# Peptides against a protein of PDB entry 3OGK: the designs that were tried, part 204

Target 1, 307 residues: chain A of PDB entry 3OGK
Amino acid sequence: ATPDRLSRRFPNLRSLKLKGKPRAAMFNLIPENWGGYVTPWVTEISNNLRQLKSVHFRRMIVSDLDLDRLAKARADDLETLKLDKCSGFTTDGLLSIVTHCRKIKTLLMEESSFSEKDGKWLHELAQHNTSLEVLNFYMTEFAKISPKDLETIARNCRSLVSVKVGDFEILELVGFFKAAANLEEFCGGSLNEDIGMPEKYMNLVFPRKLCRLGLSYMGPNEMPILFPFAAQIRKLDLLYALLETEDHCTLIQKCPNLEVLETRNVIGDRGLEVLAQYCKQLKRLRIERGADEQGMEDEEGLVSQRG

## One batch from the design tools (peptide; made by RFdiffusion4, then SolubleMPNN)

Design b1_p27_3_s3 (from b1_p27_3, 9 letters changed)
Fold by OpenDDE base, seed 4:
Structure b1_p27_3_s3 (fold): chain B 307 residues (1-307), chain A 27 residues (1-27)
Amino acid sequence: as target 1 above (307 residues)
Amino acid sequence: MSFSKSPRERREEKLNERLKELKKLKE
């Protein structure tokens, strides 16, 4: 469909999801003419889709100018922006979004590639937003953002329920976790084992409602930090954990209410047996290849929905 | 930033690095 045809047919459209062409080398192969630019769509949104509250771009090329135009056109009417595996923008574009869309509830840039100029976008979000429910910059590399801004967001956004971040040191997020009283989902961070400090993370306090979790680089020594609330875990992302088969078995046994598990083939047949035995409420299982296996093509993860 | 790798690829590389480090610590 063309943008103009969409607006003519659906002038009252509230939600738009655009998908670029799936390419394994999306970030390396930006063909000039692949039709993956959001520009014509943003123009159409700005001019004709005045009721649009939710925008989801997946695998699209998005410029700062596109984001600025979108931000100014929708302003406080924009509730959801998802830049899912997008590229072509900088943190200036993000700054424009958070500056103009002060009532945004969902902001996602998961697996997006961008140029980081500064951390102002997160600071601006922290200073002015009180509506945020979902913040997701998982699988991104921010070096210039502050965990203090994340804490401020948690303090100011009482409806904040899901936060996914990059490689923040988990100890830097202590203040965030204390402030995020209604947080149900957390993914990312970085657990960094220190042989000289085996109890480095043992006093980490998580939000009381936390039930969907994916800690990055969690090894068997850090895994016990989950045990106090393992029974309330409903979703567990172990794709970036440092757990072996036996560690999986240990953790799974402690998660009887697990509904969703994402892990690697390291779980093995033994882990699957344990999973079947202890996790009777399991709805979704995703098993990816090991990180050590060369040639992880973007194989569509076999989501075996046991329906 | 190496424009040659996706965020996912870079993340997988980092994971592999951490796995190697962990193995070395266990030896």
Scores: peptide ipSAE 0.526, ipTM 0.889, DockQ to the pose 0.581; fails the geometry check
Fold by OpenDDE base, seed 2:
Structure b1_p27_3_s3 (fold): chain B 307 residues (1-307), chain A 27 residues (1-27)
Amino acid sequence: as target 1 above (307 residues)
Amino acid sequence: MSFSKSPRERREEKLNERLKELKKLKE
């Protein structure tokens, strides 16, 4: 589909999702002529798609100019922006989005590659947004953003229900978790084991409604922090946990209401048996290969047991 | 041309490093 054809057929389009072509090496081998630039689409959005409130770019090249144009064209009418596995922009582009789109509800940059200039975009979001429901920069590397801004967002955005972040030290997010009273989903962070302080995370208080969780680098020593609310966990992402088979068994037994599990093959047959025994509400199971197993990325065995 | 690793690749590398560190701590 071409942008012009889309606008002519659907001038009142409210939601647009564009997918770039699958790339064997998504970030290393962007051919210069890769038809994955959002520019012509942003031009069309700006000129002809005046009711568009939701934009999802997946595996696209997005420049700061594209983001600036989009931001100014849609302004407070933009409710959702998802830059899913995109590249080509900097934090200046993000700043433009949050500056002009002050009523944005969903902002996603998951697995996007960008140049980080500063943390102003998150600060601006914290200062002016009260509408945010979903914030997702999971699997990104921000070094210049402040956990305090995340806390401010949580305080100001009463409808904030899902937050996925990069490698923030979890202890720096204590204020965030206290403020995020309606948070249902959290993914990311960083649990960092300290031999000198084995219980450094034991006093961590999670939001009361938290039921979808994926903590990064959670080992068996940190795992007990989940036990007080394990019965309310419905989704668990263990892809970046540091749990062995027995640890999986221990945790799974405590999650009888688990509906979605994402983990690695370290769960083993024993973990699967325990899962079958204790998690009767399980709807989706994703098992990826271990990071150390040089196996080809493509065989994601989605075992959906549809009963 | 430094082949810039994808965010996913970098995260997997970090995971592997953490796994190695954890193994060393258990020894």
Scores: peptide ipSAE 0.526, ipTM 0.889, DockQ to the pose 0.551; fails the geometry check
Fold by OpenDDE base, seed 3:
Structure b1_p27_3_s3 (fold): chain B 307 residues (1-307), chain A 27 residues (1-27)
Amino acid sequence: as target 1 above (307 residues)
Amino acid sequence: MSFSKSPRERREEKLNERLKELKKLKE
């Protein structure tokens, strides 16, 4: 459907999700007139979708100008922005969003490709937002943002329940975890083993309500940090853990309330047996191929919209 | 044409690198 047709049919639309066809890596090969650009949609939002509070772009090309227009058009009415596997923007676009949309509750840019100019967007968010519930820049590469701003966000946003980040050193997030009293979900970070400090992470204190977790680069030496609260874990993301089959078995046995597991084929039949034995509440299981075995699976799909 | 790696591809590469490092530390 075209943007104009959408607004005519649904002038009171509150939520919009758009899906593009190509992988992020192919965005540079897409002609400007291709349906993968959000520009015509942002124009329509700005002009005709005055009640829109939630926007989800998946695999779309998004420019800073698009973000700026969206931000100014929706301002404090924008509650959710998800840039899911998008490309074409910089941190200036993000800055515009957080500057103008001060009541944003969900900000996601997971697996998006962007140019990082500075960390101002996160700082601005930290200085002015008190509404944030979900912050997700998982599988992104920010080098110029401050963990202190993340701590400030946690302190100021009492409803913050889910945070997914890139490769922050976990020890730099100690202040964040202390401040994030209502945090239920955390993914990302970086556990970095140090032979000289085998207990480097043993004193790490997680938020009391944490039940959905995916620590990056968690090996068997770091895994014990989860044991004190393993019984309350409901979702576990092990896609980027450094665990072997036996490590999986050890951890799974300690998670009797596990509902969702995402892992690699390294879990094996043995891990699946252990999972079946100990995790009777399991609802979803995702098993991906090993990182070394992942070929380019082309996700073919038409540009679609969902209201 | 150097297809720029997706964030996912870069993440997978980093994972593989860490796995290699971990194996070396255990030897």
Scores: peptide ipSAE 0.520, ipTM 0.886, DockQ to the pose 0.503
Fold by OpenDDE base, seed 5:
Structure b1_p27_3_s3 (fold): chain B 307 residues (1-307), chain A 27 residues (1-27)
Amino acid sequence: as target 1 above (307 residues)
Amino acid sequence: MSFSKSPRERREEKLNERLKELKKLKE
């Protein structure tokens, strides 16, 4: 479909989702004129899609100019922006979005590739937004953003329910977790084992409503931090955990209300048996290959079951 | 042409490094 055809057919469109080429083609081979640029779509949004409040670009090329144009065109009417596995922009583009779209509720840039100029975009978001419900920059590599800005966002955005981050040291997020009183979902962070201080994470306090969780690099020594609220966990993302088969069995036994599990083949037949025994409410199971086995092929995993 | 690794590929590499480190700590 072309942008102009879309607006003529659906002038009152409220939600748009565009998909580019598969990951392998996007990151390794970007031919000219492949239709992966958002520019013509942003132009059409600006001119003819005046009721659009939700935009989702998946595997698209997005420039800072595209983001700036989108931000100015939709302003406070933009409720959702998802840059899912996109590339071509910098943090200046993100700054434009949060500066002009002060009522944005969902901001996602999961698995996007970008150039990081500074942490101003997160600071601006912290200073001016009170509407945010979902913030997701999972599997990104921000190094210049402040955990204090994340804490400020949690304090100011009372409807904040889902936050997914990159490799923040979990101890730097203590203030964030304390402020995020309504948080239901958290993914990311970084657990960094210290042989000299094995209990460094044991006093970590999570939000009381937390029920969807995916901590990065959680090993068997850190896993006990989940036990106090394991019975309320409905979703676990263990794709980036450092758990073996026995560790999976231990954790699963403590999560009787688990509905969604995402893990690696390390769960094994034994883990699946334990899962069947203890998790009677399970609705979705995703099993991917081990990190060493997955290679460059973006395979969606060995087994995906939805009930 | 140095194919720039995707964010996912870089994260998988980091995970593998952490797994190797953890194995060394258990030995």
Scores: peptide ipSAE 0.524, ipTM 0.889, DockQ to the pose 0.563

Design b1_p27_3_s4 (from b1_p27_3, 14 letters changed)
Fold by OpenDDE base, seed 5:
Structure b1_p27_3_s4 (fold): chain B 307 residues (1-307), chain A 27 residues (1-27)
Amino acid sequence: as target 1 above (307 residues)
Amino acid sequence: MSFTKSPRERRYEKLNERIRKLKELRE
């Protein structure tokens, strides 16, 4: 499909999702030219798709110029931008988006590759946005953004329900969690075990409505922080947890209302048995292979629907 | 064609390093 054909057929298009070429090989290396360029599509959006409010690019090459053009063309009409596994942009492109699209509700850059120049984009978002519902930069590496800006976003965006982040120290997010009163989903962060301070995280207070969770690097010593609200957990992402088979069994037994579980092969047959016994409402199970053994090849995990 | 590590690959590398360190601390 060409961009020009799309606009001619659907001039009133509100939502667009573009997918680049699928990964041909389960190999850990992505070619620089992976995916198609969004440039011709952004041009078409700017000129002919004046009602477009949602844009999702998956596995595309996106430049800062593309983001800037998109931002200026759609401005406050843009409600959703998802840069899913994209590459080619920097934080300057993100800055342009949040500067011009001040009513954006969903901003996603999960698993995207980009150059980090500064943390201004998150600061700008914190200073001007009150509409944000979903913020997702999971599986990204930011070193120059401030957890204080995330807290400000939580304070100002009362409809914020889902936040997925990189490797913020969880204790630096205490203020964020206190401010994010309506948060239902959190993924990411970093739990850093301290042998000299085993209770380091035990006083962590989570938002009351939290029911979808994926804490990175959570080990068995940190796992008890979930126990007070384990019964309300509906989704667990344990892909990046430091849990062994027995730890999985312990946690699963405490989550009778679990609907979605994502984990690694470390769950084992024993964990699956426990899951079947205690989680009668389970709808989706994703098991990825390789993380606990060899360097995980980006195997798209088998999503099994348990009906 | 220049090949770079994906964010997911880097994430798993970090995870594996954490697992290794944790095992070493528990020994």
Scores: peptide ipSAE 0.483, ipTM 0.878, DockQ to the pose 0.606; fails the geometry check
Fold by OpenDDE base, seed 2:
Structure b1_p27_3_s4 (fold): chain B 307 residues (1-307), chain A 27 residues (1-27)
Amino acid sequence: as target 1 above (307 residues)
Amino acid sequence: MSFTKSPRERRYEKLNERIRKLKELRE
């Protein structure tokens, strides 16, 4: 559909999801200019879609100008912005969004490629937003944002339930976890094992309602930090964990209420057996094959157990 | 056409590097 046709048919559209063409992934290499431009759609949103509250761009090219136009056009009416695997923008575009859309509830830029100029966007979000429910910049590489801003967001946004981040040192997020009293989902961070400090992470306190979790680079030495609340875990993302087969078995046995598991082939047949034995509520299992060697998207085996 | 690494690819590279380092430390 063309933007103009959409507005004519649905002038009261509240939610828009646009999917660009799948990127030709050859060995996970993507052309810089692969995908559709959001510009025509942003123009249409600005002019004709005045009730739009939710925008989801997937695999699209998004410029700072596009984000600025969108931000100004929708302002506090914009509740959801998802830049899912998008490219072409910088943190200036994000700054525009959070500056103008102060009541945004969901902000996602998972797996997006962008140029980082500064950390002002997260700071601005922290200073002015109290509505945020979902913040997701998982699988991104922000180096200039502050964990203190994340803590401020947690303190100010009482409805914050899901946060997915890049490679923040997990210890820098202690204040965040303490503040995020209603957090149900956390993914990302970085656990960095220190041989000289084997108990480096043992005093981590997670939010009481946390039940969906994916800690990056969690090894067997860090895994015990989950044991106190393992029974309440419903979703585990172990795609980027440093767990071997036996570690998987150990953890899975402690998660009887697990509903969703995402992991790599390292779980092995033994891990799957343990999973079947202990996780009777499992609904979804995602195993990425060969990801340890090549990180290829195409080897996703979805095993749906029709219980 | 300039090809860039995807965020996913970069993340797996980091993962693999960490795996390698851990193996080296255990040896």
Scores: peptide ipSAE 0.478, ipTM 0.875, DockQ to the pose 0.583
Fold by OpenDDE base, seed 4:
Structure b1_p27_3_s4 (fold): chain B 307 residues (1-307), chain A 27 residues (1-27)
Amino acid sequence: as target 1 above (307 residues)
Amino acid sequence: MSFTKSPRERRYEKLNERIRKLKELRE
């Protein structure tokens, strides 16, 4: 489909999702002439798709200029922007989006590759947005953003229900968790074990409605922080947890209402047995190959129990 | 040609490093 054909056929389009080529092809062999650039689409959006409120780019090349054009064209009408596994932009592009699209509800840049210039984009978002429902920069590496801005976002955005972040120290997010009263989903952060302070995270208070969770680098010593609300957990992301097979068994037994589990092959047959025994509401299971095997992008084992 | 690692690959590398460090701390 060409951008021009799309606008002619669907002038009142509200949601657009574009998928580029698989990322393996994007990083290793991008011929400059491949159709993976969003530029033609952004041009079409700007000119002809005046009702578009949701944009999802997956595995596309996105420049700061593209983001700036999109931001100015859609402004406060843009409710959703998903830069899913995209590349080619910097935090300046993000700044343009949050500056011009002040009523954005969903902002995603999960697994995107970008150049980080500063943390201004998150600060701007914190200062001006009150509409945000979903913020997702999971599996990204931000070093210049402030956890205080995240806290401000939580305080100002009453409808904030899902936040996925990079490697923030979890203790720096205490204020965020206290402010995010309606938060249902949290992924990311960083749990950093301290042998000299084994109880470092024991006083961590999570939002009361939290039921979808994925804490990065959670080991068996930190895992008990979940036990008070483990029965409430419906989705668990253990892809980046530091749990062995037995740890999986321990945690799974405490999550009888688990519907979605994402983990590595470290769960083993024993963990799967325990899962089958204790998690009768399980709807989706994703098992990735262990971290020891270099990042195979391929989802090996989706066991969907369609009951 | 610097093979730019994907964010996912970098994340797994970081995970592996953490695993290694934890093992070293427990020895």
Scores: peptide ipSAE 0.485, ipTM 0.878, DockQ to the pose 0.533
Fold by OpenDDE base, seed 3:
Structure b1_p27_3_s4 (fold): chain B 307 residues (1-307), chain A 27 residues (1-27)
Amino acid sequence: as target 1 above (307 residues)
Amino acid sequence: MSFTKSPRERRYEKLNERIRKLKELRE
């Protein structure tokens, strides 16, 4: 479908999701003929889709100019923007979005590749937004954003229920967790084990409603921080956890209400057995082949069953 | 032309490095 045909057929469109072609080349220069650029769509949105409140771009090339045009065209009417596995923009584009779309509820840039110029976009979001429900920049690499801005967002956005972040040191997010009283989902962060301080994270307090969780680089020493509320966990993202097979078994056994598990092959056959035994409400299981398979000669860490 | 790694690929590289370091610490 062409953008012009879309607007003609659906002038009152509220939600738009566009998917680019899944190619490794998406992170490189994609020819225009592949339909990977959002530009023609943004132009159409700006001109003809005046009721659009939700935009989801997946695996597309998005420029700062595209984001700026979208932001100005939709302004406070834009409730959802998802840049899912997109590329081509910088934090200037994000700044434009949060500056002009002050009532945005969902902002996602998960697995997007972008150039980071500064942390102003998150600061601007923190200073002016009170509507945010979902913030997701999981699997991104920000170095210039402030955890304090995230805390401010949590304080000001009472409806904030899901936050996924990059590699923030978890201890820097203590204030965020205290402020995010209604938070149900958290993914990302960085647990950095300190041999000299084995209890570094033991006093970490999570939001009371937290039930979907994925802490990056969580090892067996940090895993016990979940035990007090493991029974309420419904979703675990262990893709980037540093848990071995036995650690998986230990944690899974404590999560009888688990509905969704994402992990690597390191869960092993034993972990799957434990999962089957203790997690009777499991709805979704995702097992990815991690690069750790290349180094694990240990047969016990491999799922033998063709899944 | 070296294909730029995806964010996922980069993250797995980081993960692998962390795993390696942990293994070294346990040995």
Scores: peptide ipSAE 0.484, ipTM 0.878, DockQ to the pose 0.560

